# Peptides against a protein of PDB entry 5H65: the designs that were tried, part 17

Target 1, 294 residues: chain A of PDB entry 5H65
Amino acid sequence: QYLERTPLCAILKQKAPQQYRIRAKLRSYKPRRLFQSVKLHCPKCHLLQEVPHEGDLDIIFQDGATKTPDVKLQNTSLYDSKIWTTKNQKGRKVAVHFVKNNGILPLSNECLLLIEGGTLSEICKLSNKFNSVIPVRSGHEDLELLDLSAPFLIQGTIHHYGCKQCSSLRSIQNLNSLVDKTSWIPSSVAEALGIVPLQYVFVMTFTLDDGTGVLEAYLMDSDKFFQIPASEVLMDDDLQKSVDMIMDMFCPPGIKIDAYPWLECFIKSYNVTNGTDNQICYQIFDTTVAEDVI

## One batch from the design tools (peptide)

Design b1_p13_1 (made by RFdiffusion4)
Fold by OpenDDE base, seed 5:
Structure b1_p13_1 (fold): chain B 294 residues (1-294), chain A 13 residues (1-13)
Amino acid sequence: as target 1 above (294 residues)
Amino acid sequence: SVGRFQEDKFHVD
């Protein structure tokens, strides 16, 4: 059965947990800037984390670049290795390992690169040319993931991150467990390396008003609400513009709320306890921006 | 134009 529409004034008087269908206007939302609304979420421990900024990654990769690739770990059955020495920065050594599929090098668009000593800029350039890139370092007996504070996998403009708390990292040779070494599915790579992948999510608070009452509803969604992946939006200007346009449509600046569009959605209530204080909170679920909106 | 959210197919048990 479908839920009947319930006015906010009635919802505000009811105990949690419950599910509701509502029709309301978006009075306001937080945060106002898109980049502030994109977070990383762990599906296991449920911790929310900030997406690392370029400056953060620069530091990590600069530190990694101070380490010399171990010659003993080059050219294995899993990968072929090439070493470059930069003309600047005290002759920094960069190692690129090309992962093979059954002993054969895949095409560039199917190839996984393991990179030692690369800068963020260099890594990004390579990720645009090749299918996948993993920043690595030389471990004691094998190559290892460089740092979970940086992406464990870069595919084009998408940076895949892992949870530091929930991951138990395994060495690079564990990629041998993957029968298909051409597709490089992020979840499969994560599993092979003992990584719990983080999920990009939009995290926003909507203040909803239907004229009978006002409540705040929490939005946490990866790709369904806007029909735009949170994992791609930060690196795509067109997607950013689309989200901004949607929000401007829902909450148009410079006009009165009476002229705002009515929005229909599902919300669920839940209890939050902080000591002796009991509060009812609300979350948007199973809701998508209508296709005819924009 | 009136903006709206589109509900997913949702059934209450």
Scores: peptide ipSAE 0.100, ipTM 0.700, DockQ to the pose 0.023
Fold by OpenDDE base, seed 3:
Structure b1_p13_1 (fold): chain B 294 residues (1-294), chain A 13 residues (1-13)
Amino acid sequence: as target 1 above (294 residues)
Amino acid sequence: SVGRFQEDKFHVD
């Protein structure tokens, strides 16, 4: 879509909703810390959530570790089970269920593990050695997902989360519906278990200034703006450095705004009602950082 | 169409 450039002063006087092409400088942005800018977003209810911290996960898995795996739920047609008893911690039992593909155990790099009673550390170690890990607990008649406050699926360093509000959890045996039990696509796993996957998103507020006016534009994007997945950035130092470099380029620290680069992007206006107050807000859309900047 | 956030080089696909 072709849009002519519109000065910010003109935009600020117009009704919403509208789309604009602008040329402006990034005066400032919030939050300044990358980890604070990464959130979880539900595509259905549109709720934004914080990414759980390690401490939060520790508590969840510690609580799960107090539960003894039910022997009756071990070794089904879907999975083979192995049990470990710790020498310490009053003999904590950990169950690892290896999901089979057509009755055969797949290779380690294609294997899904269901872990019952594992600590965060143990789960992370296993996720680094195997393709996928799902934290589970013993239900009344079947294994069940442990807690939607924790990842429903861990693949390497990536934690996949589900929406508590929109999900209607189903038991683990519903994984039988998956034809391919080797790739373990997160969306497929989620669908089988009745989970609405949350999306990692960058959430930032850009203060834009073109010399005629100043406005705040909201950025919510998963992987298009930076050409970096929000789902991976928290666990990858190189990706973090890349994002920091980009932001430093657009909003250089220690220098005056007069020396900042001119940036062009699309923004859209929209109406927000908070009680009796009506406000026009702005959001960046259909904009990607140029490859030569990365 | 996707725009490129770039200094004085905005392209629209």
Scores: peptide ipSAE 0.322, ipTM 0.895, DockQ to the pose 0.023
Fold by OpenDDE base, seed 1:
Structure b1_p13_1 (fold): chain B 294 residues (1-294), chain A 13 residues (1-13)
Amino acid sequence: as target 1 above (294 residues)
Amino acid sequence: SVGRFQEDKFHVD
C-alpha cells in the first residue's frame, strides 16, 4: 500500500490510530540476542511465550521417563508398539508406537512415531530418522500427549508447540480422524488432538531516527520481515548468521549514526492504556528487508 | 547497495 512519506516529528504529534510511511535510520534495537527475540505467539489468545530451552525440555522428558509405559495401551489398531529397556542403572522402559495407515505400517519417512519415556536426545535421534515424532504418556484409557510445555510434534529440527490456555487436549486415538496418516501436517495433528498451535515470531523493538525525531517501533513477524522463518532460525546457524548480518548492516557497530543507511518502512500507531495513562505506540507492518540488502 | 526496509507487497522508490 502506497503512503506518502511523513517525518517522525509530524507523526509524534498525531493521534492514533494511523498508518505511515517513513524514512529513518535504525539507531538501536532490542533485544540484541537473537534467541531473546524469538517467541511463541498464540493466534487465539495472543499470549507471548518463551521458546523452551533445551534444559527445560530435558527436565520434562526426564520426568516423563520415570513413568512406565502401560502394557494395556500397546499394539492397537492405530499403532504397533515396540519396547526397549535401557542398559543404564535405572533400566528405563521406552516405548515407541508406530502409527499405521489403515492397518499398514507406512514407510519410515512417512511414519509418525509416538514416543513414551524417551529422553530429549533419544527423541531427537528418532525425529531425524523418521521425521515425525510425538512425545506421549500412558493415560487411563489411551495414550495422551506428554506435556504442552514440550513439543506436541517434532519434525526434523522443528519443534511444534501448543497453547496451554486455548488447547483442550484429546487422546491419541483421535488421530484416527485423519484420513491421511502419512503426511502428518502439524495443523492437522493439532486439530485432531485439540491443540491450538503456537506460532514462532520475531519480537523486536526498533528505535528509529530520521533527524527530525525519534520513536520506538515494535516488530512482531513470523517470516516476512527477514524472509526467514522464525520457526527455523533457532536451529539453523546459517539463518542466524543471516539475521545478524542484516541487523549489522542496518545498525553497524562501531560507526556513527550519521553513516547508517536510510531505511524505508511502514509503521502504524495505536493506543495503549495502562490505568490512567494513555500512550501511543508504533508497530512496523507490511515491511520486508529489501532484496539488495541480503 | 544501501540497506533498507521496503514494503512487502509493492516496490516503493
Scores: peptide ipSAE 0.231, ipTM 0.799, DockQ to the pose 0.026; fails the geometry check
Fold by OpenDDE base, seed 4:
Order: sequence, then structure tokens, then C-alpha cells
Structure b1_p13_1 (fold): chain B 294 residues (1-294), chain A 13 residues (1-13)
Amino acid sequence: as target 1 above (294 residues)
Amino acid sequence: SVGRFQEDKFHVD
């Protein structure tokens, strides 16, 4: 698409919805902390959620660890089970279920583990060694996902979350529906278990100034704007550094706005109702950080 | 290099 540049002063006078190309400086942005700008978004109900912190997950897994694995649910056609009793923590029982592919255990890099009674630390260790980990609990007749407030799938450093509102959880044996039990594609796992997967997104508000006017534009983007996946940034120091560098470049601290770089982007206007009042809001779209900036 | 956001769908340098 092609749009002519429009000054902010003109945009601010126009009705919504419309699309614009602008050239402006980033006067300021919110939130200032990167971890605060990463959210979870449901593609169905559109709810934005906070990414659970380590402390939140600790509580969930601690609670899960209070339940003893049900022996009758161990060693099925789907998985082989191994039980550990911790030396500490009052002899906590931990069950690890190794999901089989056609009755055969796959290689570690292709293996899905179901962990029951594990701590966050233990789960993370396993996820680093094995391709995929699902925290589970003993249900009435089958293993079940532990809690949607925790990841339903952990792959390496990536935590996959599901929407509590939109998901209708199914038992773990539904993984049998997956023909390929080696790749463990998150969307496929989610589908099998009745989970609506959440999407990691950057959520930020940019205050833009082109000298004719000031405009706040909303940014919600998964991986295109920064060319960095929101799903990975929280667990990767280098990616965090990159985002910080980008933002510092566009909005350098301790420097007057006159020295800020000019930025070009697309924004769209839309109407929002706040009670009885209607207002026009703006969102950045179809925009990425230029390659020469990264 | 200059700091800029770049149009993803259409950009003319």
C-alpha cells in the first residue's frame, strides 16, 4: 500500500477510521520497562493478560506437588512412567511420563514429557534437556493439564500459555490424536487438549511529535515491529538488549527531542467509547524497525 | 544510519 505523509495536526482533526503515513519523533513511550510491555493476548476473546512471573509459577507448581501421582494412571500405551521420591521435601513424589511414538520412546530432542508433582526448577531443567514438557496432574480417569495459569507446554525457554476463558480442556490421552508424536507443534498440542493458545505481544504506547502536533499511538505486535519475537524476549538477554538499544536510539535518555531521529510509520485511527464519550485512538500497523537501525 | 520505523508493506528509500 501507498499513503502520502500526513502531518499530525491534520490527522488530529480528522474522523476515524482512517489510515495514515506519518513522520514523527518518539517523544516518549510507555511502559518504560520491557517486561511490562510483554503481554499475552487471546486471539478469540482478545483479552490481554500478564505473563506470569516466576513467583506465580512457583506457587502453582508447589500446589501441584502436594498431590501424589495416581499409580493407576501410570504406564499407558501413550507413555511410560517413572516415579521419583525426593530425598528432601518430606519425600515428595514426582512422576515423569515419557510420551511414546507408536509405542517407541523417541529421542530426547523429540520427546514430550508429562511431569506430575514437579517444581518449577525441575520442570525447567527437563525442558532444557527434552524438547517438550507439559505439567500435568492426576485426574479422575486420566492425566490432565495441571493449570492454565501455568504453561501448558514448555519448549526450551518458551512457555506456551492457554486462555482460561476460551479453552475447554481435554484429558492427556487426547494426544493420541496426533499422528506425529515427535514434533509437538504447540498449536497441535493445544488443539488436542482443547486449549486456545495465547499469543505473546508487545504492548506499548508511543507519544509521537512531528512539530505540528502530538499523538499517542498504540503498538500491539508479536514479532514484526522489533523483528524480535515477544515470546522469546523475556528469556533471552541478547534480545532484551536489542529492544532496549532500539528504544534508546529512538528516544535517547538525557537528550533533547530536537536531536531525536525522525521516524516513519503507519498508523490507523479508530473510535473508542469511554462511557458516553467517544474518542479517537491510534494504532501503529504494518511497521517495522528499519534494518539499518537494528 | 538514521533511526526510523519502516513501512512493512510499502517502503521507498
Scores: peptide ipSAE 0.224, ipTM 0.814, DockQ to the pose 0.025

Design b1_p13_1_s1 (made by RFdiffusion4, then SolubleMPNN; from b1_p13_1, 8 letters changed)
Fold by OpenDDE base, seed 5:
Structure b1_p13_1_s1 (fold): chain B 294 residues (1-294), chain A 13 residues (1-13)
Amino acid sequence: as target 1 above (294 residues)
Amino acid sequence: AVGSFLEFRFNTK
């Protein structure tokens, strides 16, 4: 799309909603720490949530590990089950269910594991070896998802979360609706289990200055702005370094703003009502960091 | 929004 460049001083005088192309310097941004800028967003209810910390997950999985797997739910047409008893930790039982594709066990890189009673460490180890892992518990008639406060699906280092408000959980046997039980696309798994998947997003506030005016613009983006998936950045040191490098390039520390680079991007204005007060806010959209910058 | 993504370009000055 094409928009004429508009100075910030002119934008600040105009009514919303409107779209603008701007050229400005990034005076500052918030939050400064990358880990604080990554959130979970629901596409239906639009709630923003914090990504659960390791400590939060430890508690959930520890609680799950206190429950004994139901023998009646083992070895179905959908999955083959194996059970281990830990030598310590009060003889904790761990059940791993290997999901079959048309009665055949897939290769490890295509196999979905359902885990009962596993610790976070054990689950993470398995997710690194196998394609997909779902933490589950024994329900009355079937295996069920353990807890939406924990990932409903782990693939390698990626944790997929669901919205507690918008999801209506269905039992594990609903995975039978998937024709292909090897690829385990997160959206397909979510749909089968009645989960509304949350989206990882970068959430930042940019203070932009073009010398004529200053405004704050909101950034909420999953993978387009940085060309880096928000879903992967927290577990990948190289991706973290890349984002940090980009931000340092846009807003270099230890130098004057006069030496900052000029940035071109799109922003849109919108109205926000807080009681009797109307405020115009701005959001960055349809903007991608250039390849030569990365 | 309707439109294509623009490259976020900058000029060092």
Scores: peptide ipSAE 0.021, ipTM 0.406, DockQ to the pose 0.022
Fold by OpenDDE base, seed 2:
Structure b1_p13_1_s1 (fold): chain B 294 residues (1-294), chain A 13 residues (1-13)
Amino acid sequence: as target 1 above (294 residues)
Amino acid sequence: AVGSFLEFRFNTK
């Protein structure tokens, strides 16, 4: 799709919805802190959520760790179970269930662990050694996902979350439906467990100025705009630095806007109803930071 | 159209 460049002053006078190509300077952006710009988005209900803080996860897993694993749910055809008693004063029980592939334990790098009663620290340690980890709890008849407020799947440093609103959780035995029990693709795991996976997204508001007018454009993007996955940026210092550098180039601190670079992008307008008021908003779309900028 | 990305580019000074 080809669009001719339109000045902001003209865009501001037009009805929505429309698509535009613009050339403008980034006067400012919000939020300024990267961790505040990364959110979780549900593709079904479109709810935006904050990424849980480590402290929030600590509470969830600490609570889960107070529950004793049900012996009746250990060692099924799907998984082999091992139990540890911690050396703390309470002697906390931790169950690790090793998911089997057709009755055979896979290699450690392909193994899915179901962890029952683990702390965040313990879970993170295990996720660094094994391919995949699911925090679980003992249900009435089967293991169940611990809590959708926590990751349903941890792979290395990546935390996969599910939508509480849209998910209809199914028990762990539904993992049997997966033919390949070695790769543990997050979407496949989610489908088996009735989870609607949330997507990491960058959420920012850009104030754009081309000298003829000023408008705010919304950015919601997972991995295309920065060419950096939102799912990885919070756990990678180098990726964080890259995003920061990009934004500093677009909007240099301590420099007047006259010296800012000109940027070209696509924006689309859309109508938003706020009570009785009809407001036109703008969103950046189909735009990628040029490789020569990165 | 989805997939037709425009590069967000600096203009040369």
Scores: peptide ipSAE 0.015, ipTM 0.436, DockQ to the pose 0.022
Fold by OpenDDE base, seed 4:
Structure b1_p13_1_s1 (fold): chain B 294 residues (1-294), chain A 13 residues (1-13)
Amino acid sequence: as target 1 above (294 residues)
Amino acid sequence: AVGSFLEFRFNTK
């Protein structure tokens, strides 16, 4: 629906909820660092979570590596298993399970690897070669997902995470339910394993000023606003640069706001209760950075 | 430049 442009001063006087079209300058935004603006969002419980840092993952995989793969769980109808002993002083056992498609091993780029006892570095190396990797551990009767604090699926440089609150994990043999064991669609894998996948989102607060008033608008978006997937930006320097360039364009450093570009977008107002205080908040929606040159 | 206008793409539903 078409919305007429409304000045911020008028918006600030109105009750929520409402939708608006605005033209304003981006006075400031937070957080300033891109990596701080990328979060994980659960579509079911709506909690926001931090993306785990490399150090966090190292700890999880180090802990997993202390467990020896169970020989009884190797070489099933679902997967072929290979075991390596590391050359380090500890002689750590690493199991790689190659998931078969109808009893045969697929091509490397279509093959899902289940990794047991691997370090983050080893897992990343394998994910680059075989595309799809699931960190696992030996359960009582079957292989199981290692830890929901770590990715349940790594595809190339993309780490797919699941919601601890909403997921009810099932064993690895449930991957048998997948008819196509070559594409390894994250949502399908998640469904088979009882995982509610988290979504990467950009989370930012924009301070908007049109000369009549100032308001803060919340941005939560996965891939529409910047036309850049939040799921890929942390692992891609070029995408990071692109986002930084966009933000520098909107809010150029070292100059006065009078020289800032005018931006046009949609915002919606909504009511929020903070204790006994009822306040109106604003969120950007249905807005995409245009391919315009200033 | 001063006076520049950066348009966003938006749904006009």
Scores: peptide ipSAE 0.018, ipTM 0.410, DockQ to the pose 0.025; fails the geometry check
Fold by OpenDDE base, seed 3:
Structure b1_p13_1_s1 (fold): chain B 294 residues (1-294), chain A 13 residues (1-13)
Amino acid sequence: as target 1 above (294 residues)
Amino acid sequence: AVGSFLEFRFNTK
């Protein structure tokens, strides 16, 4: 794709939609905090959601832990069940269901655990020892996903979320449809359970200035812009540091904009209607940070 | 056109 470079002053006068190549400086960006820039996006309904915080998850799992696992749902052809009783006054029951592959228990690094009644801490510990974890609850006739407000799948430190609006949940026995019960690909798990998976995205607003004009451009990207997955950045200090370094290079703190680097990127314009108010907005697209910058 | 990524490049000029 070849687009001629267009000054911002010219872009600001044109109708939408159009695509542009620009050369500009990043005057400022929002939000400044990395954790605030990471959101969950539904590819179907396009709803943006906040990534649940630890405190939110703690409440959900604490509530789930008040429910007693149904003995009738233990030990099916799909999974073997083990029950623990905590040594506290309430005697909390925790059920771990080990999903089998063709009737055989996989190795720990390939095994999917269904956890019923576990706390966030316990679930996290198990996810570090086993490949995959799904928080579940006892339904009437089958295990069911606990809550779409919590991850439907935890793999290591990565939490996979589903869209409440677009998902039509199916019971756990639908995992039987998966041919491969060792890799536990998130998209496959989601499909089996009727979940529309949410995508981690970086969401930022860039204020761009080329000396002829100033405009705000929206950035929504999962892994192409920074060449860093938004799904991993929140749990990896090194990745966080990398993103911070990149942004500091683009928009150096403590110096004047005259000393900022010139940046080249693509932006597209589009129309937004809010009642009687019509405005043109801009979005960064098909742009990636150069290898020598990372 | 869509799908062709442009590097976000620094220029000192």
Scores: peptide ipSAE 0.026, ipTM 0.450, DockQ to the pose 0.021

Design b1_p13_1_s2 (made by RFdiffusion4, then SolubleMPNN; from b1_p13_1, 6 letters changed)
Fold by OpenDDE base, seed 5:
Structure b1_p13_1_s2 (fold): chain B 294 residues (1-294), chain A 13 residues (1-13)
Amino acid sequence: as target 1 above (294 residues)
Amino acid sequence: PVGRFLEVTFKLD
């Protein structure tokens, strides 16, 4: 069953919760900058977090690089280890552990690397050549994830993050629980290491106007609305351009709203309580940008 | 011009 179109003026008078199909113009949206609209969302505690900036990661990895890899933790049944000493930077030691599949080293495109003491630049370079990279540190009895403030897994240009609140970190040897040590599915890696993975989401507020009324609708979506993964957009110029083009089409700069395109979408209303004040809010759902719009 | 969003095929219960 399909919802009939409802004018915004009627929606604004109705109690929540309800679902609506609307036809409206996008008067404006926030935030205007794409980088500000991408957040990390925890599926368990539902906390929204900022995506760490390069500067934040530099600090974390710089601190990690001050720690010396423990020789006792090198070359286990799970991984083969190689160590380098930098010529400068106070003789920094970098350890790379190549995870084996049933005692055999996989091809580079299937190999998981564990890195101790690497800089952000070095880690990124390795992640471009190898399938997966995990920043680690030497624990008391095993290698451990370096820091949940940094990615727990890097695959190419994608940084996978975990929730600090919901995760209970386990040591690296728990990767042995994975039967297939070649694919390195992020969710499987997270589960093995006790990590609750965060989800990249687009977070925007749309001001919608159909001529009868104006309302703000919240957008929180990972990959369905734009048909572009939020997890990839920050590291891909072409994807960024695509999102910008879409938003410019919906809300073109420099022209009057009368010339804006009409947009059809689904919104749901819900109640929000702020102390003694009860407010009705709206969220876009089950809506995808049409192919003919792009 | 009309900008369209694709409807998800679902039944409202």
Scores: peptide ipSAE 0.082, ipTM 0.615, DockQ to the pose 0.022
Fold by OpenDDE base, seed 1:
Structure b1_p13_1_s2 (fold): chain B 294 residues (1-294), chain A 13 residues (1-13)
Amino acid sequence: as target 1 above (294 residues)
Amino acid sequence: PVGRFLEVTFKLD
């Protein structure tokens, strides 16, 4: 629906909730560092979480690597198991379980690997060679997901995370419920294992100024605003550069705001209660960076 | 409707 342009000074005087079309300059934004703007969002509980750093994952997988794979859980109808003993690291054992489709091993590009006892480096190498990787551990009766603090599924450079609060983990044998054991769609894997997948999102605060007033607008978006997936940006230098270029275009460093471009977008107002204080906040919605500007 | 965070012509659907 068409919305008339409203000056910020008028918006600042109005009650929430309302939707607006605005024309303003981006005075400033936060966070300034891209990696700080990428978060994980749960679609059920709506909690925002930090994306784990490499160091965090190293710790988790190092801990997992101290556990010896249970021989009783190897080579089932669901998967064939191969075990490697490292030459160093006190003979650490790594088990790779190749998930079968109807008792047959699929092609490497369609194969799901369950990795037990692998380091982050080893897991990443395998994820680059094979279609999909799940870090697992030996449970009492079955293989289980290693840790929801780590990815439940790695596909190439994409790390898929699950919500600890909303997930009720099920054992690996529940992958049998999947009719197609070749495509390994993240949502299907998550459903089979009782995982609520987290969504990568850009989270930023824009300070907008149209000369009549100044307001802060919140941005939470996965892939529409920049036309760049938040799920891929952290692992792709070119995508990072693109986002940086866009932000530099909107908010040029070392230049006065008078020379900044005029930007048009949609914002919605909403009420927020913090204790006894009631305030009106603003969020950007249904807005995309134009391709002709990029 | 889709807003355009840009300086050029704003398109509304």
Scores: peptide ipSAE 0.011, ipTM 0.474, DockQ to the pose 0.023
Fold by OpenDDE base, seed 4:
Structure b1_p13_1_s2 (fold): chain B 294 residues (1-294), chain A 13 residues (1-13)
Amino acid sequence: as target 1 above (294 residues)
Amino acid sequence: PVGRFLEVTFKLD
């Protein structure tokens, strides 16, 4: 069915919840900086979290590096272990565990590494060479995930995070449940380790104006709106430029709103209670950036 | 010439 376009002035008078098709200009948006618009979202508890900064990760891995790998946990049926002593003044011990597939080591592009005592820099270097990296620590009886405040899985430049609230961590040997120990699908790894994976999302507020009224619409989207994955944008300069270009087209700097392009999208209204105040909010949905001539 | 920079993909059934 076709949804008729509704002017904003009419929408602003209506009760929620409802769905609308609108045509409006993007008067403004927030946050203005792309990195501020990328968040982590839990699909279970629905909390939004900040993506950890490099400095945050440095602290976590530095702390992890103070712990010596337990020799008793090295070289199991699941993985082969190699130990290095760093050449720095501290002589830090670093353990790398190469996860085997049916008792044999897979190719580097299919191999999962478990890393103890590694710095962020070292971990990132390894993740660029090998398919997947999990930061771990020596637990009482097995290797365990280092910290949910850090990625539970790093694949190339993508950091996969888990929800602290919803996850019930299991030890590394639970990776044995994975039949295929070469693909290392993040969701499968998460499931094996009792992790609820977080989702990267763009979170933005659009101020929309169609000349009849003005409303703010919330955008929370992973990869459909910009046709760019939120999970990749922070680590890819080209993707960042693309998003910036798109937003500049929507809301061109240095010109009046009269010259702004008309945008068509779907919004849904919903009720929100803010203390004692009941208000109606709006969210963009099922909308993709596209260039077309009307 | 009017620019359309957002395309809706939602369909009502």
Scores: peptide ipSAE 0.029, ipTM 0.590, DockQ to the pose 0.024
Fold by OpenDDE base, seed 2:
Structure b1_p13_1_s2 (fold): chain B 294 residues (1-294), chain A 13 residues (1-13)
Amino acid sequence: as target 1 above (294 residues)
Amino acid sequence: PVGRFLEVTFKLD
């Protein structure tokens, strides 16, 4: 299917839903701060939520660290357990459960750790050395995921989150259903534990102007628009700089819009009900930033 | 002064 270029003034007069090809300048965008533009999206209920701040995680893990690991849940067929007592005034107990593959401990680079009672700092240190980390707590009959407000899986610098609304958590022993207990694919882990994984997305509002009209277009994209994964950008300074540079090219600061580059993209219109009001909104789709020097 | 800052691909579902 081919779409001819349509001026914004014409688009603004048409009913939704429709798809358009446009040529316009990016007058402005929101939010301006990158960390505010990265959110978590549920593919099932479509809820958008903020990526938890480090401070939020600190609180969750600190609270979890006050709980004593249940001795009865240590050393199962699924995992071997090691217990540490910290040297702080409280003598906090930390349990690390090393998940086995068919009764054998895998290599460190393939090992999944279940951490019970660890602080954020401790968990991060372990995640840098081991393939995967799951924060857990002692349940009644099995280990359980600590809190969906925290990552259900940490792999290196990547925090994987689950949807509280859509997830029906299952106990840790359900990891037994995974045939491959070395790769620990996030989606597989999530499925085993009854978690609906959230997706990192860039969420921005572009104000587009082609000289005939102005409209706001919504951008919600994980990795196609910038060709940068939203899941990685917050933890990588170079990726952050790249996004900033791209946006500066689209919307140069201190320069008049007349000098802005013309941008070509696809937008789709859709209806949104706000009470009794029917509003037409626009979303960018099937568009990728292309590097070009003119 | 037309920039190719955005390349578009149309995918039909």
Scores: peptide ipSAE 0.029, ipTM 0.584, DockQ to the pose 0.025

